# Peptides against a protein of PDB entry 5HOI: the designs that were tried, part 341

Target 1, 351 residues: chain A of PDB entry 5HOI
Amino acid sequence: FRYMPFSPAGTPFGFTDRRYLTMNEVGYVSTVKNSEQYSITVSFFDVGRFREYHFEDLFGYDLCFLNEKGTLFGQSKTGQIQYRPHDSIHSNWTKIIPLQAGERITSVAATPVRVIVGTSLGYFRSFNQFGVPFAVEKTSPIVALTAQNYRVFSVHYSQFHGLSYSLSELGTSSKRYYKRECPLPMSLPNINSDMKKDANLDYYNFNPMGIKSLFFSSYGDPCIFGSDNTLLLLSKWRSPEESKWLPILDSNMEIWKMSGGKETTDIHVWPLALAYDTLNCILVKGKHIWPEFPLPLPSEMEIRMPVFVKSKLLEENKAILNKKNEIGADTEAEEGEEDKEIQIPVSMAAE

## One batch from the design tools (peptide; made by RFdiffusion4, then SolubleMPNN)

Design b1_p30_6_s2
Fold by OpenDDE base, seed 2:
Structure b1_p30_6_s2 (fold): chain B 351 residues (1-351), chain A 30 residues (1-30)
Amino acid sequence: as target 1 above (351 residues)
Amino acid sequence: EEEEEEREEEEKEREEKRKKFAKRIQELLE
């Protein structure tokens, strides 16, 4: 088994000089190979809110995470990370993550308040948005990360136990677990059935876990979209005994229904985000299961969530809005808690 | 009344999204 760098909805180069490093509801990050260098472009779906920008990449960034405030880049082999705010008010910063022999950064995530780095040896590193380190934790090997505000959804892999997941909240002084290395009921890519098409082998070599993307919903629920094209949502994660994965969308079945029952074997869903009960996605036509260039316009797929899940999400969203209105009064006070650097061993600190 | 109008507007917006998605699938099958 080989750990590969993962970014949400990232695409392989295939036979081209270009690929998407990441894409979500905010936009898409592309890289073009030019001799020994790369040209990176950060593009946005809301062109009125954000201006597209580009830069020369001398490091060969193979990890990326895009949010509403900036873009995090990472180089899986060297351990270099770079955060680039979209606004020119905040400076770019660069750090080197110390890696052991054969260790790789496998995934990175960034929110407006946290930066997270996960490795093939299971080092979980947390920082604030300015790159000040909080902690280093040893977990099972990390294969994917996503984050929203202070919450982190991590996917882990063990050769003996398969896939597991964690859900945690990164406060200023402590990490809280809602879920810690619990079994993830996601199917891995089936090499024997799916590898009859060369295009599936190329994608498997790029992403052997078959995780097309992972994200938080607009309601703050962890979502994962695997190689089976099923969207899984983690329901009731605040209640340890009640938490369960819900298969909320079979995208192949929904495309087949919307076609009027025609053959749709060459139409693929590429997931971006879940906003309320709508999956934002790219519809891909052709041999490759991933979007090529130019990027098609996003499509919105309605999800028929169970009424019981919808009602609870509405109650939780009202509670989050009420807390945001209460915290909107108290967040003028919590923006004043200086994110204090936690003393970590120098050998484990990012330089 | 307002909660019923808001539900009817939400259902109409969903139906429009569904029609737009179905149209995009047909355009990809041609």
Scores: peptide ipSAE 0.419, ipTM 0.855, DockQ to the pose 0.470
Fold by OpenDDE base, seed 5:
Structure b1_p30_6_s2 (fold): chain B 351 residues (1-351), chain A 30 residues (1-30)
Amino acid sequence: as target 1 above (351 residues)
Amino acid sequence: EEEEEEREEEEKEREEKRKKFAKRIQELLE
């Protein structure tokens, strides 16, 4: 097995000179190879909120994470990372992560308050938004990272134990685990069935775990979208004994239903984000399971959550929005928000 | 009343999202 650099919804080059480094609900980052250099473009879906920008990449960034405040870049082999705020007011910063012989940065994540670097040897490095280090922790080998605010969802791989996940909070003084290297019930790509098509082999070589993306939902629940095209959501993660992965969407089945039962083997879902009960995604037509250029407009897939949870989720979100509006200027992080756990119901198995 | 109107509006928005998605799938099948 070879550890490959992972970025959420990143695409391979394939037979092209261009790829997406990452994409999510905020936008998409593309890179174009020009001889030994790369040109990177950071594009946004909300063109009114953000201005597209580009720069020359002399380092060959192969890792990326996009958030509402900036873009984190990483070079898996050299250990170089760069954070670029979207706003011109804040300076870019660059840092070299010390790597051991054969160590690679496998994933990076950034929030407005944290930068996280994970490696093939399981070094978990945390920084503030200015690149000031907090800690270095040794974990199982990290294969994927995402983060929201202070929370980090990490996926780990062991040759002996397969896939595991962690969910942690990165405070100022300490790291709290909600979940620590727990089994991840995600199917790995089936080399024998899926590799019959060259396009699937190219994707497997780019992403051996088949993790198309991972993100936090709008409610702060860890989500993962694997090679089986099933969206898994971690429910009840605050309650260690009650926590479970919910298969909230079979995207292949949903496309098939929405087609009226037509052949849909050449239509693929490429996940961006989960907002409420809606999967934001790119619908891809063709042999490649990933979007090509130009990027199609995002599509919204409704997740049929049972109605009883949506009303409760909306009340909780209204309460969070109202609290955010009442908490004006005073940045006092009250430690005491009992983060109400969102009960996601069992998907009605269609008979 | 307001909670019932809000639920009806949410159901309409969901139905519109479903129709838009189904249309996009059909456009990709043509």
Scores: peptide ipSAE 0.422, ipTM 0.856, DockQ to the pose 0.522; fails the geometry check
Fold by OpenDDE base, seed 3:
Structure b1_p30_6_s2 (fold): chain B 351 residues (1-351), chain A 30 residues (1-30)
Amino acid sequence: as target 1 above (351 residues)
Amino acid sequence: EEEEEEREEEEKEREEKRKKFAKRIQELLE
């Protein structure tokens, strides 16, 4: 096994001079080989909100994370990271992460308020948006990271224990764990079955964990999309004993149904984000399971959320609206949003 | 009435999304 640099929905070069470093609901970051250099382009889906920009990369960035405020770049071998705000008002910053012999940065994540760096030796490094360090923690080897606001979803790998995950919150003074190195019930790529096609070997060499992407849902739930093309959502993560992974979408089965039962072995889902009950994704046709150039327009796949999540969200939204209408008279009470966990009933996982 | 109209609009939007996705899959199979 080799630790490879991971970025959400990143693609390999394959036989081309170009790849996507990352993509999500905000946009996509591409890199092109220009002899000894790289040209990086940061593109957006909302062209009215953001302006596309490019720059010359002399370092060979192989890690990337895109958010609504900026792009984080990383070089897995040298330990260099760069944050580039989308707004030209804010300055770019660069930092070198100290790496031990053989250590690699395996993943990076950035929110408007936090920067996170994970390594092959399990060093978890946290910074603010200006690159000021908070802490260094040693965990099991980190293979993937994503973050939303102050919350971090990390995937770990051990040769003895397989895949695990952590869910943590990075406050100003302390790190809180909701989940700490718990088993992750995700299928690893099967070298013997999946490697029958050369294109699958190229992807396996790029991403040996088969994690196509990981993100937070619009509701703040950790999501992971593996090599089996199943979207897993972590439900009830605030309740340690009730927390479970829900297979909320089999994308192969859904494509097969929507085709009218035709052969769909050359149609692939490339995940971007989960917004409400809709998976934002790229539909890819061809030998490669990843999007090529130019990037196709995103598609929306409806997920069958368990009926109980939608009903409870509607009840909670009605209760919030009714409270806002009753409080509309007097005092600006900063009642802290009690982050009420949506309870999904067990029964719908068995049909 | 208003809550029934909102549910009918949400179901209609959901059906339109499903039809749009199914159409895109057919276009990729041709």
Scores: peptide ipSAE 0.418, ipTM 0.853, DockQ to the pose 0.492
Fold by OpenDDE base, seed 4:
Structure b1_p30_6_s2 (fold): chain B 351 residues (1-351), chain A 30 residues (1-30)
Amino acid sequence: as target 1 above (351 residues)
Amino acid sequence: EEEEEEREEEEKEREEKRKKFAKRIQELLE
């Protein structure tokens, strides 16, 4: 096994001069190799909200993370990172991450408020959106990162323990762990079964972990999409003892059902994001499991959320609605304090 | 009434998403 640079939904070059560095619900970042240089294009799905832009990359950025405010680039070998705001009002910044001999940046993530860098030696580096460092922590080797607001989902790899994950919040003063290097029950790519197709070998060489993407759902739940084409969601992560990974979608089975039971071995889901109960994805037809050029339009897959996730989402939505109503209602009614304890009905024990 | 209408609207939106996805799968199988 070798540590490779990982970006969410990034694609290999294959036999082409172009690839996607990353893609998500915001858009997609492509790079084209032009002799010794690269041309990077940042494209958006909402063309009314964002303007596509491009630049010449002299560094050969192999890491990328796209958010609603900007794009983070990284070079895995040199340790160079660059943040490019989408808005021209904010300046680009560049920084070199100090790397030890043989250390690589393996993943980068950026939110409007945080930049995170993970390395093959397990250095977790946090910055603000302006590249001001907060902390350096030593963890198990980091293979993938994603972030939403102040929360970071990190995937770690150990030769002895396989995959683990952490879920942390990067406050102003301290890092809080909700989960710290807990086992990640994701299947690794099976070299012997899956590598019979050259295209799968190319993808394995690009991404040995088989993590197609990882993201936070619209509800802030960590999601991971592996080589088995199963979407895993971390449920109840706020309750350490109750937290569990839920296989919320078998995408191969769902494609097969939606086909009417036809052979769908050449149709692949490429995950972008989970918005509510819908997986935003690219449907890919062909030999390669990843999207080629031009990028197909995104598709939405309905997810049958497990009852335990639906209940919590309904509770969180009710709590948000109630808070909105309380902020509106501060004008008139003085009357009675009855603390109605919302009794959660016991009855949804599955027989 | 409003909570029932909202649930019916959500179910319609989900059904439309399912139909659109199924259509896209058929277009890829042709």
Scores: peptide ipSAE 0.420, ipTM 0.854, DockQ to the pose 0.486

Design b1_p30_6_s3
Fold by OpenDDE base, seed 5:
Structure b1_p30_6_s3 (fold): chain B 351 residues (1-351), chain A 30 residues (1-30)
Amino acid sequence: as target 1 above (351 residues)
Amino acid sequence: DEEALEEKLREERRRKIREKLAKRIQELLE
């Protein structure tokens, strides 16, 4: 087994000079090989809110995380990280993460308030948005990270225990665990069955865990999309004894149904984000399971929440609509430019 | 009435999402 750099919905180069470093609901980051250098482009789906930008990468960034305020880059071997705000008002910063012999940065994540670095030796490093370190913790080897606000979803790998996950909150003074290295009920790629197609071998070499993406839902629930093309959501994570993974979408089955039962073996779902009751994704046609260039327009897939989760979502959506109507009534009065970050109340996460 | 209107609007949104997805899948199968 080899630890590979992971970024959410990142694609391999394959036989090309270009790949996506990451993509999500905000946008997509691409890199193009130019001799010994790389050209990185940060593109957005909302072109009215954000301006596309590019820069020359002399370091060969192989890790990326995109959020609404900036992009975090990392180099898995050298330990270099760079944060680039989307707004030019804020300065870029660069830092070297100290790595031991053979250690690699395996994943990076960034929110408007936190930067997280995970390594192949299980060093979990936390920073503020300005690159000021908080702590270093030793965990099981980290293979994937995502973050939302102060929360971090980490995936760990052990040769003895397989995949595990943690869910933590990075306060100012301390790290709280909601889940700590609990078993992750995700199937690993089956080398013997799935690798009969050369295209699957190339993807396996890029991403041996088969984690296409992981993200937080709009409700703040950890989500993971594996090689089986099933979207898993962690429900009731605030109650450790009641917490469970829910298979909320079989994407292959959904494509098949929506085709009218036609052969859909060459149509692939590439996950971006979970917004309310819809998976944002790219539909990919062809031999490769990942999107090529140019990036196709995103599609939406309805998720099948269990009835108990649906009722709670209806109550939460009513509460959001009522708050939007209250805020909408008040916003006709105060023209104040406060960037109302939609603070999804912590209470609206699916318990 | 308001709750029935919200559920109707949600069902219409879900219907439109399914129709758009079905159309896109059909375009990829042609």
Scores: peptide ipSAE 0.593, ipTM 0.923, DockQ to the pose 0.463
Fold by OpenDDE base, seed 2:
Structure b1_p30_6_s3 (fold): chain B 351 residues (1-351), chain A 30 residues (1-30)
Amino acid sequence: as target 1 above (351 residues)
Amino acid sequence: DEEALEEKLREERRRKIREKLAKRIQELLE
């Protein structure tokens, strides 16, 4: 088995000189090979909010993570990482991650407040958005990372135990685990059945875990989309005893239904994000299961959230809104209490 | 009334999402 660099919804080169390094709800990052150099373009779906930009890549970045504030790049073999803010106010920074002999960076993630690097030896490295290190932890080998705010969803692989996952929160001083190396109930790609088509072999060589993407939902739930084209959501992760993976969408079944029951074997779903009750995705037509160039416009697929998950998400959103209203009311109440003249008690003037 | 209006607006949004998806799939099958 070989650890390969993973980025969310990244595509292989195939027979072309170009690929997507990553894509999500914010946008897509492409790279074009030109001799020994690469040209990277960072494109956005909201062209009114963000300006597309490009640069020459002399390092051959093979890892990428895009968020609303910047883009993180990584080179799996050299250990070089670069963070590029989308604004011109904040400076780009570059760092070299020390790697042991044969160690690779396998995944990177970035939020507006955290940068995370995972390796083939299970080194989990955390930084702030300015590249200041917090900690280094030794875990099982990391194969995929995503992050939202202070939360990190990590996927691990062991030759003996298969796939596991962790869910953690990266505070200022400490890492809290909600889940630590728990079994991940995702099927690995079946080499013997699916590899009869050359296109599936090329994708397997690029991504042997078959994880097309992983992300947090808009509600902060970990999501994973595997080679079986099923969207899994981690429900009730705050309650260790109640936590479970929910198959919230069979994308092949949904395409078949929406076609009116036609043959849809050459239509593929490429996942971007889960926003509320809809999967944002690219519909791909053809032999390859990944989008080519130019990128098609995103589509939305309705998910089937279990009633109990929808109710709890509505309760959590009401609790967040009520806490915001309580904090808003406490801020209005604190502004109203500052005008109480502290009557100095008269008693200390008599000695 | 307001909760029933929000539910109707949500159902209409879901209908529009399904119609757009079905149209896009049909365009890919032609």
Scores: peptide ipSAE 0.593, ipTM 0.925, DockQ to the pose 0.362
Fold by OpenDDE base, seed 3:
Structure b1_p30_6_s3 (fold): chain B 351 residues (1-351), chain A 30 residues (1-30)
Amino acid sequence: as target 1 above (351 residues)
Amino acid sequence: DEEALEEKLREERRRKIREKLAKRIQELLE
């Protein structure tokens, strides 16, 4: 096994001089090899809100994370990171992360308020948006990161324990765990079955975990999209005993259904984000499971909550409505910041 | 009722998403 640099929805070079470093609902970051240097372009889906920009990369950035305020770049071997705001008001900053012999940055994430760096030795480094360090924590080896606001979803790998995940909140003074290195019920790529196709071997060498992307939903739920093309959502993560991974979309089955039952073996889903009840994704046609250039227009795919989860969510919502109607009679209870568990809307239950 | 109108609008949105996705998949199969 080799730790490879991971970025959400990043693509390999393959036989080309260009790749996507990352893509999500905000946009896509591409890099092109120009002899000994790289040209990076940061492109956006909302061209009215954001201006596309490019720059010359002399460092060979192989890690990237895009958000609504800026782009974080990283070089896995040298430990260099750079944050570039999309606006011209805020300055770029660069930092070198100290790495041990053989250590690599494996993933980076950035929100408008936090920067996170994870390594192959399990160093979890947190910074503010200006690159001021908060803490260094030692965890199991980090293979993937995503973040939303103050929350971080991390994926860990152990040779003995396989995949695990953590969900944490990075306050001003402390890190809180909602989940700490819990088992992740995601299948690893099967080298023997899937690698009979050369195109799958190229992707496996780029991303041996098969994690195409990970993100937070619009409701703040951790999502992961693996090599099996199943979208997993972590539900009830505030309640440790009730927390579960929900297979909310089999994308291969959905493509097959939507085709009218035709052969769809050369149509692939490339995940971008989960917005409400829809997976934002790129539909890819061809031998490669990843988008090439030019980037196709995004597509929307409806998520399907499992029937057994739908019934339970409907019962829970009825129970909450009944409790609110009982409490609404007597007490002017102070509006404490009740951590409103964003219930999966009943609208997701109606298919 | 307002709830019945909201549900109808939601179902219509879902139908449009499915129709758009189905169309895009057919365009990729041709």
Scores: peptide ipSAE 0.593, ipTM 0.923, DockQ to the pose 0.524; fails the geometry check
Fold by OpenDDE base, seed 4:
Structure b1_p30_6_s3 (fold): chain B 351 residues (1-351), chain A 30 residues (1-30)
Amino acid sequence: as target 1 above (351 residues)
Amino acid sequence: DEEALEEKLREERRRKIREKLAKRIQELLE
């Protein structure tokens, strides 16, 4: 087993000089090998909101995370990370993450307010959007990360316990866990069945966990898409005892149904994001389960959320908005008490 | 009335998503 650099919906080079470093609902990041250098392009689906840009990569970035404000790059072996805002107003920054001998950065994530680095030794490093460090925590080995706002979804791997996950909130003062290294009910790739096709071996060598992507839904629920092509959603994660993984889409079965029951063994789903009740994805035709170049237009698949889950998600989101408004009101009340100028009593200056 | 209109609009959106997906799958099978 080898810890490989993971990025959401990243693709291998295969027999080509180019690959996708990452892709999601915002866009896609590609890299092309040019001798000893790489040319990176950051492309967007909303061409009216964002301008495509490119740069020369002298470091060989093999980790990437794209958000609405910028792109985080990482080099798994050297520990170099770079954040590039999409706008020209904010400056790029670069940092070296200290790595032990044999340690690798396995995943990176970035939101407009947080940067997260996970390693093969289970070092979890958190930063603000400017690369100022908050904390270093030791966990089980991290194999994948995603983040939304202040929340982090991490996937861990142990040779003894298999896959686990954590869900945490990165506040200003402390890290809160909603879930801490709980069992992840995702099947690992079956080496014996899938490796009979050379195309699957290349993907397995690139991503031995078979995690095609992980993301937060538009409602803030952790989602994972494995090698079984099933979309899992973590429901009720705020209620520790009620939290459960829901198989909300079998993408192979959905393609088969939507074909009218034709043979669809060479049509593959590549996941991008979950927006409300639809999986945004790329449909891929051929031997490779990943998209090649040029990137096809995204497609939408309807998810089968149990009716009882949608109503509860809406109620939970309303309850959070209300709690945020209560906390916001309490924070405005506390800021109003700190502006009590300590009136130095005039009396003690006269003796 | 408003809730029934929202559900109809949602069903129509879902129908359009399915129709687009089915069309794209047929284009990939040809």
Scores: peptide ipSAE 0.592, ipTM 0.925, DockQ to the pose 0.364

